# Ledger of designs, part 45: peptides against a protein of PDB entry 5GWM

Target 1, 52 residues: chain A of PDB entry 5GWM
Amino acid sequence: DSAISKEDEERYQKLVTENEQLQRLITQKEEKIRVLRQRLVERGDAKGTELN

## One batch from the design tools (peptide; made by RFdiffusion4, then SolubleMPNN)

Design b2_p28_8_s3
Fold by OpenDDE base, seed 3:
Formats: structure tokens, sequence, C-alpha cells
Structure b2_p28_8_s3 (fold): chain B 52 residues (1-52), chain A 28 residues (1-28)
């Protein structure tokens, strides 16, 4: 296996940044799902389980 | 190795992208 070049290191850093951005987007969407499910339960609506 | 580390990072990103698609489908 060859040593990592400067260009390879720069490419890796871009991938790390993209990974962090995608993880934040996942967390935001998961929180949105949680809030919607909670609102359905609070309204006494059984439809909250349909999002599972 | 550097190649193995790069392959692992690509696989992790692909898994995150798939999880995002699944969450988007649940919200549709």
Amino acid sequence: as target 1 above (52 residues)
Amino acid sequence: SAEEEARREIEELEQLQEKLREIQEQLA
C-alpha cells in the first residue's frame, strides 16, 4: 500500500466534512419524525405508529 | 492502510446516504 499523497489527504478531508454534514441532516430528520409522532400521540391519534 | 481507510470512509458515507433516503421515504 502506497503512502497517502497531499491530494489524497485533501480528498479524505472533504469526505470527512461531507460525513459530518450528512450526520447532522440525519439527526434533524430523525428529530422531525420524533416531533410528528409525539404530536399524533398527544392528539390521541393512533396514526403515530404508521411512521414506524 | 491509506487505501483501506479511504474505502471505509466511502462505505460509511454510502450508508448515511441510504439512511437519509429511508427517512425521506418515511416522511413522504
Scores: peptide ipSAE 0.038, ipTM 0.571, DockQ to the pose 0.054
Fold by OpenDDE base, seed 1:
Structure b2_p28_8_s3 (fold): chain B 52 residues (1-52), chain A 28 residues (1-28)
Amino acid sequence: as target 1 above (52 residues)
Amino acid sequence: SAEEEARREIEELEQLQEKLREIQEQLA
C-alpha cells in the first residue's frame, strides 16, 4: 500500500480550488458571450461590418 | 465596438479553458 505525501495532498487541494474558481469564471464568460452574440444578431450586423 | 468586446471575451474564455484543461491533466 502506498501513502500520499503531505506535499501531494496540498497540491491536490490547491488544484481542486483553482479548478472550481476557473469553472465559475468560464460560466460567467460564456453567459456574457451569449448576451453579446444576441445583441449582434438583434442589430442585424453582418460579418466584417463596423459595429457599435 | 461590440464586436471588439465580443472578441476580447472569447479570447479570455479560451485562455480560461486552457488553464482548466491543464489543471485537469494534473489531477488525472
Scores: peptide ipSAE 0.046, ipTM 0.572, DockQ to the pose 0.592
Fold by OpenDDE base, seed 2:
Structure b2_p28_8_s3 (fold): chain B 52 residues (1-52), chain A 28 residues (1-28)
Amino acid sequence: as target 1 above (52 residues)
Amino acid sequence: SAEEEARREIEELEQLQEKLREIQEQLA
């Protein structure tokens, strides 16, 4: 039987936690991107035209 | 311009997102 060491379990839990943190951060950035893009639309500026 | 600044910020955030995805892929 293969045993899982305490060190291996702690390493696994650390990786799981990091993945969850990164996913939350990505979601936050995606929302900010959405808001910024919406602001560009609301300004009525078109990409490739005269910029404000 | 305010529009150019917003575009730069979007690009920076998208680059950060890509780095985070790459890290997540390494953890998968």
Scores: peptide ipSAE 0.042, ipTM 0.576, DockQ to the pose 0.363; fails the geometry check
Fold by OpenDDE base, seed 4:
Structure b2_p28_8_s3 (fold): chain B 52 residues (1-52), chain A 28 residues (1-28)
Amino acid sequence: as target 1 above (52 residues)
Amino acid sequence: SAEEEARREIEELEQLQEKLREIQEQLA
């Protein structure tokens, strides 16, 4: 039987936590990108000019 | 501009995705 050290367990838990945080951030950014793209479409169609 | 903002958000998303992949590889 291989025993996992406390240090390895702590590292694992940190990585798991970070992974969960990053996954949430990715989801949030993806949604924000979709919203921004939609705004670009709406403004582009309305103005026909470069969006500032 | 809204376009520049969208581009920045895409870049940030790509960076987060890369970090996520790196962490997943470390867990495997």
Scores: peptide ipSAE 0.047, ipTM 0.574, DockQ to the pose 0.521

Design b2_p28_8_s4
Fold by OpenDDE base, seed 1:
Structure b2_p28_8_s4 (fold): chain B 52 residues (1-52), chain A 28 residues (1-28)
Amino acid sequence: as target 1 above (52 residues)
Amino acid sequence: SEEAKAEEELRELEQLKAKLQEIQKQLA
């Protein structure tokens, strides 16, 4: 019968963990972008402006 | 600028999404 090695299982679990971590990071970055965009709207800044 | 910061975060977001796709491809 076919079987998965311990090393292959560990690699798989690391991928699963990384997938979950990336999903959390993406959510966090999307929130950061939302906040930054809201600040730009509130300031009336236009894309391409030299203003900080 | 705040605009430049937002654009940088957007680029990084897209990079994270690309990495996620690579991981999901390996899991499929």
Scores: peptide ipSAE 0.475, ipTM 0.871, DockQ to the pose 0.560
Fold by OpenDDE base, seed 5:
Structure b2_p28_8_s4 (fold): chain B 52 residues (1-52), chain A 28 residues (1-28)
Amino acid sequence: as target 1 above (52 residues)
Amino acid sequence: SEEAKAEEELRELEQLKAKLQEIQKQLA
């Protein structure tokens, strides 16, 4: 039988935590993009304009 | 502009997705 080292467990846990964090950040950015695009649609802004 | 902000967020989103794929590959 082989054992998993503490170092290996710590590396794994770090990856798990980062994976969860990234998933949350992705969801948040997708929502930001949705809101910004919706504002542009509502204002009738043309794509590629230099206006705010 | 709001469009420029959306484009920047999109670029950042793609970067995050790429990083996520890298992490998930290591976890597999």
Scores: peptide ipSAE 0.475, ipTM 0.872, DockQ to the pose 0.564
Fold by OpenDDE base, seed 2:
Structure b2_p28_8_s4 (fold): chain B 52 residues (1-52), chain A 28 residues (1-28)
Amino acid sequence: as target 1 above (52 residues)
Amino acid sequence: SEEAKAEEELRELEQLKAKLQEIQKQLA
């Protein structure tokens, strides 16, 4: 019967953990981008302007 | 500029998404 080694399971768990970490980071960055975009809209800043 | 910051965050977001896809490919 097919079975995985302890090392294979550990590699799998590391990937699972990294996947979860990346998902959290992506969510956080998407929120940050949302806030930045909202601020630009509120200030009336147009793309390509030299204004901060 | 705030615009440049937003663009940088967007680039980083896309990089994270690409990395996530690679991890998910390994898990599948």
Scores: peptide ipSAE 0.475, ipTM 0.871, DockQ to the pose 0.572
Fold by OpenDDE base, seed 3:
Structure b2_p28_8_s4 (fold): chain B 52 residues (1-52), chain A 28 residues (1-28)
Amino acid sequence: as target 1 above (52 residues)
Amino acid sequence: SEEAKAEEELRELEQLKAKLQEIQKQLA
């Protein structure tokens, strides 16, 4: 039987932490994109124009 | 432009998703 070493556990925890951080950042960015899209809709800006 | 900002955020989002996938592969 194999056992997880302290080093392996530490590496795993680092990956878990990074995964959680990335998930948070992704959520934040998705919300930011939503807000930007909504603003464009509300402004009535056409895509590809210099006014947007 | 606001559109350009949205496109930039989309590109960055995809980069973050790619990083997340790589981390998740390591966790699997």
Scores: peptide ipSAE 0.475, ipTM 0.872, DockQ to the pose 0.566

## One batch from the design tools (peptide; made by RFdiffusion4, then SolubleMPNN)

Design b2_p29_4_s1 (from b2_p29_4, 16 letters changed)
Fold by OpenDDE base, seed 1:
Structure b2_p29_4_s1 (fold): chain B 52 residues (1-52), chain A 29 residues (1-29)
Amino acid sequence: as target 1 above (52 residues)
Amino acid sequence: KEKLELLEELKRQEEEKKKEEEELKKLKE
């Protein structure tokens, strides 16, 4: 009768919580990257990238 | 923001995202 021990459940819940936190952080970075790329496109003048 | 500042910020966000993805990968191993 391999009932999951309370200790095993607590370990599992920590892993789930950490996974969800990391996924949220990744999504936030992806959105920032999207916005930055859009701003770079909007600042793309047809005359060669003077990185000014 | 100047174009250079946007490129530097983009690079920083890409490296931070990569670190978070690597940590998530380790968690799943």
Scores: peptide ipSAE 0.226, ipTM 0.787, DockQ to the pose 0.026; fails the geometry check
Fold by OpenDDE base, seed 5:
Structure b2_p29_4_s1 (fold): chain B 52 residues (1-52), chain A 29 residues (1-29)
Amino acid sequence: as target 1 above (52 residues)
Amino acid sequence: KEKLELLEELKRQEEEKKKEEEELKKLKE
């Protein structure tokens, strides 16, 4: 059995933690994007109306 | 918020999300 070294396990856990953090950040951006798009819809389509 | 301000903020959030997705992609390589 190729025993994973403690160093390799610590490296892997850092990558897992970073992956989870990035996924949470992406999800937060997606929600902000959704809310912004909804606000644009409520104000009418910006492509067909004044952008001001 | 004005429509232009909302579009500029939307663009910023899309660019930031894209950077985070690119970092996540590099982490999987």
Scores: peptide ipSAE 0.209, ipTM 0.773, DockQ to the pose 0.026
Fold by OpenDDE base, seed 2:
Structure b2_p29_4_s1 (fold): chain B 52 residues (1-52), chain A 29 residues (1-29)
Amino acid sequence: as target 1 above (52 residues)
Amino acid sequence: KEKLELLEELKRQEEEKKKEEEELKKLKE
């Protein structure tokens, strides 16, 4: 007899899928943050630079 | 894209990332 019910397997698979989705979203945000920070550095933080 | 718009976008992405990390934390609890 399987120690894991079909319902428990389905619940586990939903949690795995949601976890993988959240991890992908986090990674995408991290990359966007990296790119935005790089663009801010390239525009310079020097005193007297316009916010252009 | 203006520096101000980049700062606002950065803030938005950091807040969204934080929410996703909090959801992921709750999923692991």
Scores: peptide ipSAE 0.178, ipTM 0.759, DockQ to the pose 0.026
Fold by OpenDDE base, seed 4:
Formats: C-alpha cells, structure tokens, sequence
Structure b2_p29_4_s1 (fold): chain B 52 residues (1-52), chain A 29 residues (1-29)
C-alpha cells in the first residue's frame, strides 16, 4: 500500500504546476516567434530590404 | 521596428524558448 505522504503529494503538485507553466511559456514564445517571422517576411517583401 | 531589431528579438525569443524546453526536459527526467 504505497500511501503517498502529504509531502510527496505536494512535491508532485509542484512538478505538475511547473510543467504546466513551462508548457504555457513555450507556447507563448512560439506565438511570439511566429509573429516576428511574419513581420520579417512582410518587411522582406517591401522593396528595400535595408536592414533598417 | 527595423529588420535588425526584429532579428535580434527573434533570436532572443528562440533562446528563451530553448531554455524553457530544456527546463521542461529536466523536469521530465
């Protein structure tokens, strides 16, 4: 009978919460990257790809 | 925003995403 201690349950919940937070952060970065790439394409198609 | 500023921001976001993915990997090990 693997009675999970309250401490083990709290540790598990911290890991679950951290995992969910990291996944949300990754998704937010992926969306930012998508938007930045789109803006670079839009500026690259503008005649005058000056790095400015 | 200038193209250079967008490239620098893109690089920063890619590096930050990579760090978060590495942390997530460590959490799953």
Amino acid sequence: as target 1 above (52 residues)
Amino acid sequence: KEKLELLEELKRQEEEKKKEEEELKKLKE
Scores: peptide ipSAE 0.228, ipTM 0.787, DockQ to the pose 0.025; fails the geometry check

Design b2_p29_4_s2 (from b2_p29_4, 19 letters changed)
Fold by OpenDDE base, seed 1:
Formats: structure tokens, sequence, C-alpha cells
Structure b2_p29_4_s2 (fold): chain B 52 residues (1-52), chain A 29 residues (1-29)
């Protein structure tokens, strides 16, 4: 069995780690967008109740 | 040889996912 080179395994692990970091960053940005949208809705509802 | 082929295929998938995630991150900046 042609042993996987140590360099090939290290390259794979770097790609996996980078993909995990990017996924965490995307999730954090999506959560921030969600929170900002929710705050915008809550402020809209508060203004609607004050005008009635 | 089979283990090497499987690892090379896995790397190729991870490189695709990396590109997709980088494109998503660029849209969120």
Amino acid sequence: as target 1 above (52 residues)
Amino acid sequence: EEKRKLLEEAKKQEEKEKKEKEELEKKLK
C-alpha cells in the first residue's frame, strides 16, 4: 500500500482546519445578521404601537 | 494505493468547500 506522504497528510489537515475556521466565521456573521434583523422588527413594532 | 486515492479525493472535496466558504464570506463582508 503506497503510504500517504506526511506532507500530503499535513496539507489535508491544513485544508480541514481552514474550512472549519471559515465555517465558524460564516456562522458568526449569520447570527449577527439574525440579531440585527430581530432588533429592526422590534423597533418597528414599538413605533407602530406608539403611533396608534 | 487505495488509501492514497481516497485521501486525494477527500482533499479535492475540501478544496471545493474552501472556495464555496470563501465566496460566502466575501458576500457577508
Scores: peptide ipSAE 0.065, ipTM 0.600, DockQ to the pose 0.035
Fold by OpenDDE base, seed 3:
Structure b2_p29_4_s2 (fold): chain B 52 residues (1-52), chain A 29 residues (1-29)
Amino acid sequence: as target 1 above (52 residues)
Amino acid sequence: EEKRKLLEEAKKQEEKEKKEKEELEKKLK
């Protein structure tokens, strides 16, 4: 088996970490959208259907 | 060589997932 270089392993680990950070950011935004939709429903505002 | 191929495929998958996440993040702004 061709040994992967240390540089290629470090590049892969960086990509994994960046993807985990992006996933956390997306989850936070999705939760914020969920909370906003819930607030519109609780107020009886028809605007809840515009949030997708 | 199999270990190198596996890591190259994994990096290619992560780069695809990164692009998809960036597009989703852009829609959520």
Scores: peptide ipSAE 0.065, ipTM 0.593, DockQ to the pose 0.034
Fold by OpenDDE base, seed 2:
Structure b2_p29_4_s2 (fold): chain B 52 residues (1-52), chain A 29 residues (1-29)
Amino acid sequence: as target 1 above (52 residues)
Amino acid sequence: EEKRKLLEEAKKQEEKEKKEKEELEKKLK
């Protein structure tokens, strides 16, 4: 059994970490969009509903 | 050898997921 190279494990862990960071950023942007949409609805701002 | 193949497949899936997340981020920007 070829032992997993330490370099190969480090490359994998880097990709996992980058994907987790991107997921957190996407979730933050989605929540911000949700909050902005809700504020536009509460204000009765018809212009905000067309942009999303 | 099996552990190496599994790790290579895992890296390939993570690279696909990274690209998909980058595309989603571009749509949300």
Scores: peptide ipSAE 0.065, ipTM 0.596, DockQ to the pose 0.032
Fold by OpenDDE base, seed 4:
Structure b2_p29_4_s2 (fold): chain B 52 residues (1-52), chain A 29 residues (1-29)
Amino acid sequence: as target 1 above (52 residues)
Amino acid sequence: EEKRKLLEEAKKQEEKEKKEKEELEKKLK
């Protein structure tokens, strides 16, 4: 088996680390979207309740 | 050679996943 180049191993590890960071960032943005949608619903419900 | 092929395939999958995550991130901005 041809030994894997050290540069290829380092490049792979960088891709893994970057993908983990992107996953965390996406999860944070999705949670922010969830909270914003919830606040929009709560404001809509408050307006609906005030109009009834 | 088999270990090299496995690492190359793994790198290719990680690069695809990176692109998909970057596209999702752009939609969430």
Scores: peptide ipSAE 0.065, ipTM 0.599, DockQ to the pose 0.033

Design b2_p29_4_s3 (from b2_p29_4, 20 letters changed)
Fold by OpenDDE base, seed 4:
Structure b2_p29_4_s3 (fold): chain B 52 residues (1-52), chain A 29 residues (1-29)
Amino acid sequence: as target 1 above (52 residues)
Amino acid sequence: DKKLELIKKVEEQEKKKEEEKREEELKKQ
C-alpha cells in the first residue's frame, strides 16, 4: 500500500472521527423521529377512542 | 492507495450527510 504522509493520516483520523460523530447524530435523530411518530399515534388513538 | 480510497469514501459520506441536513432545514422553512 502506498505510504501516505503524516498529514494525510491526520486528515484520515479527523474524517473517521467526524463520520462516527455524524453517525451518532443520525441515530439520535432517527430515535427522536421514532418517539415523535409514536406520540403522534398515541394521540391519534386517544382521539379515535374518544370518538367511539 | 487503500487509505486514500477510504478517505474519499468518508468524504463522500460526510457530503451526503451534510446535504441531508440542508434538505431537512429547507423543509422546516
Scores: peptide ipSAE 0.101, ipTM 0.620, DockQ to the pose 0.049
Fold by OpenDDE base, seed 2:
Structure b2_p29_4_s3 (fold): chain B 52 residues (1-52), chain A 29 residues (1-29)
Amino acid sequence: as target 1 above (52 residues)
Amino acid sequence: DKKLELIKKVEEQEKKKEEEKREEELKKQ
């Protein structure tokens, strides 16, 4: 086992924390996109029923 | 080993982004 330096471990923990924060932001944006797409479909369906 | 490999990959990506910025600055002159 190559002994990871304390500096390399601290740098690794910073990168893990940043990746976790970015993953949370991605998940929040994906959820927002899903909700916006659903609202666009529901509004399209409401207009489609008024044209028939 | 896996932690050091991840650190090295991130260092390589940071270096690549810095090189890309320098190329963009050179194209604007």
Scores: peptide ipSAE 0.095, ipTM 0.555, DockQ to the pose 0.044
Fold by OpenDDE base, seed 1:
Structure b2_p29_4_s3 (fold): chain B 52 residues (1-52), chain A 29 residues (1-29)
Amino acid sequence: as target 1 above (52 residues)
Amino acid sequence: DKKLELIKKVEEQEKKKEEEKREEELKKQ
């Protein structure tokens, strides 16, 4: 067992927590992009149907 | 092993950032 120092374990836990927070933020941004793209498609399709 | 590898990569990055800050401070003198 490689004895990780207490300081190294605390640094590791900070990085795990930061990575989890960043992953949540990425997921929220990806979902926002998905919703915005879907609304652009729906508005494009609606304008295409109103012009015919 | 994987935890120790991650810690080593972070310590290397922290060391590099501290070196870059020291170089920037030396350029301002």
Scores: peptide ipSAE 0.108, ipTM 0.582, DockQ to the pose 0.039
Fold by OpenDDE base, seed 3:
Structure b2_p29_4_s3 (fold): chain B 52 residues (1-52), chain A 29 residues (1-29)
Amino acid sequence: as target 1 above (52 residues)
Amino acid sequence: DKKLELIKKVEEQEKKKEEEKREEELKKQ
């Protein structure tokens, strides 16, 4: 059983933390994209209502 | 082994983040 060096464990924990930070940034961007898409739909619906 | 798997997951997340930036840029044009 390769005992993970303390240095390898610290490096693993750093990579876990970095992955969690990247996932939060992805979620924030996905939410921003969702809000932008919703605003485009609302503007499209407003134009559709003005054209009818 | 587990460390290399985690590095690959980080690289995949970075690629996804870069793709979302390109999609955001395309919507601002």
Scores: peptide ipSAE 0.073, ipTM 0.615, DockQ to the pose 0.061

Design b2_p29_4_s4 (from b2_p29_4, 16 letters changed)
Fold by OpenDDE base, seed 4:
Structure b2_p29_4_s4 (fold): chain B 52 residues (1-52), chain A 29 residues (1-29)
Amino acid sequence: as target 1 above (52 residues)
Amino acid sequence: EEKLKLLKELEEQEKKKKEEEERLEELKK
């Protein structure tokens, strides 16, 4: 029964929120990388070097 | 180039996420 202080609860909630935001950002970046990889396949190697 | 920049940025975000997950696990103890 470690009574979490109000300050510890607020810190925990900030970290949870930050983690969720980072997870969303990672997913968005992964999708953007997927789209870039697909464009490299569609446009061939000449566009590949430009996108790299 | 843009793809490599995004990969590097993704790696940094994944690192930050992992560090944050470790901190969350420590606070749950």
Scores: peptide ipSAE 0.038, ipTM 0.556, DockQ to the pose 0.028; fails the geometry check
Fold by OpenDDE base, seed 3:
Structure b2_p29_4_s4 (fold): chain B 52 residues (1-52), chain A 29 residues (1-29)
Amino acid sequence: as target 1 above (52 residues)
Amino acid sequence: EEKLKLLKELEEQEKKKKEEEERLEELKK
């Protein structure tokens, strides 16, 4: 069994951590877009141009 | 304008996430 090197394990863990960070940033941006869309609906702004 | 900026930033992050997922899959083979 070719044991993974310590350097390869550290590289893999960095990629996993980066992917999790990107997933959190995606979720935060999607929520911000949702809130902006909701504010346009609540204001009755049919044009949606002010927040785009 | 702000919504369009956020959509472009989201698209770039989704692309980067996909590239990292492909690299993780290659390392698992």
Scores: peptide ipSAE 0.037, ipTM 0.555, DockQ to the pose 0.028; fails the geometry check
Fold by OpenDDE base, seed 1:
Structure b2_p29_4_s4 (fold): chain B 52 residues (1-52), chain A 29 residues (1-29)
Amino acid sequence: as target 1 above (52 residues)
Amino acid sequence: EEKLKLLKELEEQEKKKKEEEERLEELKK
């Protein structure tokens, strides 16, 4: 029954918000990587991995 | 090069995300 201090709640909410932002950024980067991989497959450029 | 850069940036973000998740778990105890 220890009431979470207002300071601990503010810290928790900050970390939750930051984690959600990082998750969105991760998803965006993963999608960019997916698109780049797909373009390399479509071009038949087996050498694209040496340049990028 | 661009793909490798994005992979390195992803790895750093995943590391930071994990550190935030660990801190969140500690605050829930």
Scores: peptide ipSAE 0.038, ipTM 0.560, DockQ to the pose 0.029; fails the geometry check
Fold by OpenDDE base, seed 2:
Structure b2_p29_4_s4 (fold): chain B 52 residues (1-52), chain A 29 residues (1-29)
Amino acid sequence: as target 1 above (52 residues)
Amino acid sequence: EEKLKLLKELEEQEKKKKEEEERLEELKK
């Protein structure tokens, strides 16, 4: 018999789902930062890299 | 400015992700 209660399984599944959502948000933010960095490089805007 | 805002938001999300991963590991024991 599984030593895990129904409440613990439901809690685990919520944390898995939340972690996947956070991972998607991280990836989206990282991609947006990448695109902004690329636009600064393409413009030759050295000052834009200093101001962050 | 927008890049700095996104970096701060990323840092906060990475912190939340780490805290959630730690809780997830505790439940797996």
Scores: peptide ipSAE 0.037, ipTM 0.557, DockQ to the pose 0.029

Design b2_p29_5_s1
Fold by OpenDDE base, seed 4:
Structure b2_p29_5_s1 (fold): chain B 52 residues (1-52), chain A 29 residues (1-29)
Amino acid sequence: as target 1 above (52 residues)
Amino acid sequence: DELKKLKERLEQLQKEIEELKKKIEEKRK
């Protein structure tokens, strides 16, 4: 019927959890990049950061 | 490259989530 299967629910929860974890990790890395760039500016360092 | 790979994985997960939501919605009809 209209009921979500247990397998679909478990898959959904796993995907949502990983998605949220990645969103947080990306935000943290982007903030770290911002901070590093700011420190380079403050130090007068012309060395660009190649972001991988 | 690491950040790029993470963003690519995020995009893939978001797509899979939307596909699963769509599948669930179709079952509810």
Scores: peptide ipSAE 0.235, ipTM 0.750, DockQ to the pose 0.598; fails the geometry check
Fold by OpenDDE base, seed 2:
Structure b2_p29_5_s1 (fold): chain B 52 residues (1-52), chain A 29 residues (1-29)
Amino acid sequence: as target 1 above (52 residues)
Amino acid sequence: DELKKLKERLEQLQKEIEELKKKIEEKRK
């Protein structure tokens, strides 16, 4: 049973945690963009939201 | 551009995670 090194496990957990944080942040930003686009459609505003 | 950078970082992290998983699996053989 080759145990994972403590260093490899700590690195893996760090990367997984950052990945989950980024996934949540991306989802939040994409939802905000969707809401803003919907408001522009409802107002008949020709000014599109630029995706940064 | 910020959202694009975040997605690029996410892709990079996912790649590193898969590389670590592969390294772990290769050690189990």
Scores: peptide ipSAE 0.237, ipTM 0.750, DockQ to the pose 0.643; fails the geometry check
Fold by OpenDDE base, seed 3:
Structure b2_p29_5_s1 (fold): chain B 52 residues (1-52), chain A 29 residues (1-29)
Amino acid sequence: as target 1 above (52 residues)
Amino acid sequence: DELKKLKERLEQLQKEIEELKKKIEEKRK
């Protein structure tokens, strides 16, 4: 009927889980970059950091 | 480069999720 297949549901759940994992990882990396840049500013370092 | 690749993969996953949502919605009509 109008119900989704088990295979479609399992695929959806895998995609959602990976999406959430990547969102967390991106946030963690962006925060790390921010902190490192702030430390360079506080130390008076003139060097740019290309961490992305 | 690594962060860019992660963001590109995220965008692809979000697109596939929306396509599955549309497929489910069309079956419910």
Scores: peptide ipSAE 0.232, ipTM 0.745, DockQ to the pose 0.582
Fold by OpenDDE base, seed 1:
Structure b2_p29_5_s1 (fold): chain B 52 residues (1-52), chain A 29 residues (1-29)
Amino acid sequence: as target 1 above (52 residues)
Amino acid sequence: DELKKLKERLEQLQKEIEELKKKIEEKRK
């Protein structure tokens, strides 16, 4: 039986947990980027509408 | 290494967030 060692399973579970945490953090950062880009557009458009 | 890719992506996103915050701050002056 090529069963994964207990040590390999514990390492895998740590990697899975960290990966899920990083995925959640990436999603939060991507949403923040979206909001910041939208604010930049709105301010650019506001300046454009004020100049026009 | 998928974890390395996620860490690198997270770092890139953090940098972009700070750059965009700076641009927004400069536009408020």
Scores: peptide ipSAE 0.206, ipTM 0.691, DockQ to the pose 0.063

Design b2_p29_5_s2
Fold by OpenDDE base, seed 2:
Structure b2_p29_5_s2 (fold): chain B 52 residues (1-52), chain A 29 residues (1-29)
Amino acid sequence: as target 1 above (52 residues)
Amino acid sequence: DELEKLKERLEQIQREIEELKKKIEEKRA
């Protein structure tokens, strides 16, 4: 049969969901980093926070 | 680096998704 198995479909759906969640989370973190860096520049402060 | 780890996980997931898509395409051939 050319149809995908139930297990493959469930795996695919799980991966797609996680992919979307991670994309949103990464975007949120990158925006927060951008804002913090901009604030440091505006204040003329030296980098006081390490990124991990 | 937490952000880098998240990006690495994202890349891994995207590869797995493409592998599943390829498997489906191979079954249709």
Scores: peptide ipSAE 0.442, ipTM 0.845, DockQ to the pose 0.583; fails the geometry check
Fold by OpenDDE base, seed 4:
Structure b2_p29_5_s2 (fold): chain B 52 residues (1-52), chain A 29 residues (1-29)
Amino acid sequence: as target 1 above (52 residues)
Amino acid sequence: DELEKLKERLEQIQREIEELKKKIEEKRA
């Protein structure tokens, strides 16, 4: 049987969706970190917290 | 580190996507 199963297709679609969501979320967080660091530099402030 | 955890999850998902692609290709062969 060369056809993908319904279960495999559903799993694939869920993974693709989560992959895209995570990529966007990671990008957003990295950009936020960049902006915050830039603001600290512009203000001449030291890093106030450790980033988790 | 939240960001690192998200990156680790992303890597896991990407591996599983590739495994599913491989499974599909094996079924078609």
Scores: peptide ipSAE 0.444, ipTM 0.846, DockQ to the pose 0.579; fails the geometry check
Fold by OpenDDE base, seed 3:
Structure b2_p29_5_s2 (fold): chain B 52 residues (1-52), chain A 29 residues (1-29)
Amino acid sequence: as target 1 above (52 residues)
Amino acid sequence: DELEKLKERLEQIQREIEELKKKIEEKRA
């Protein structure tokens, strides 16, 4: 049988959904880090954001 | 560390997706 099992299809759909969610979340966090670093530069601060 | 953990999870998910795609392709062959 060349058909995909229901279990495999459900797993695939969950993985695709999580993949998209994580990609968006990572992008959002990286952008936030960039903005915060830029604000520190503008303020003349030498403090790094290594706490994540 | 949080961002790195998210990236590691993303890589894991992408590997699992590719494994499922491979399984589908093998069934169609």
Scores: peptide ipSAE 0.440, ipTM 0.846, DockQ to the pose 0.539
Fold by OpenDDE base, seed 5:
Structure b2_p29_5_s2 (fold): chain B 52 residues (1-52), chain A 29 residues (1-29)
Amino acid sequence: as target 1 above (52 residues)
Amino acid sequence: DELEKLKERLEQIQREIEELKKKIEEKRA
């Protein structure tokens, strides 16, 4: 039997879902960082940003 | 660093996905 097990299929689907969620979250956070940096530039502010 | 932690988790998941794909291909061969 060369078919994927139900357990492997469920594991795969969970991983794919989390992968997509993380990609979206990373993109959102990177966009937020970009916007904050742009605001600092527009203000001529010497203040930097730091991530935790 | 929250963003770095997210990227590390993403990389881990991507490796696990590729290992599952490899396992499936090996069974079909």
Scores: peptide ipSAE 0.439, ipTM 0.844, DockQ to the pose 0.568

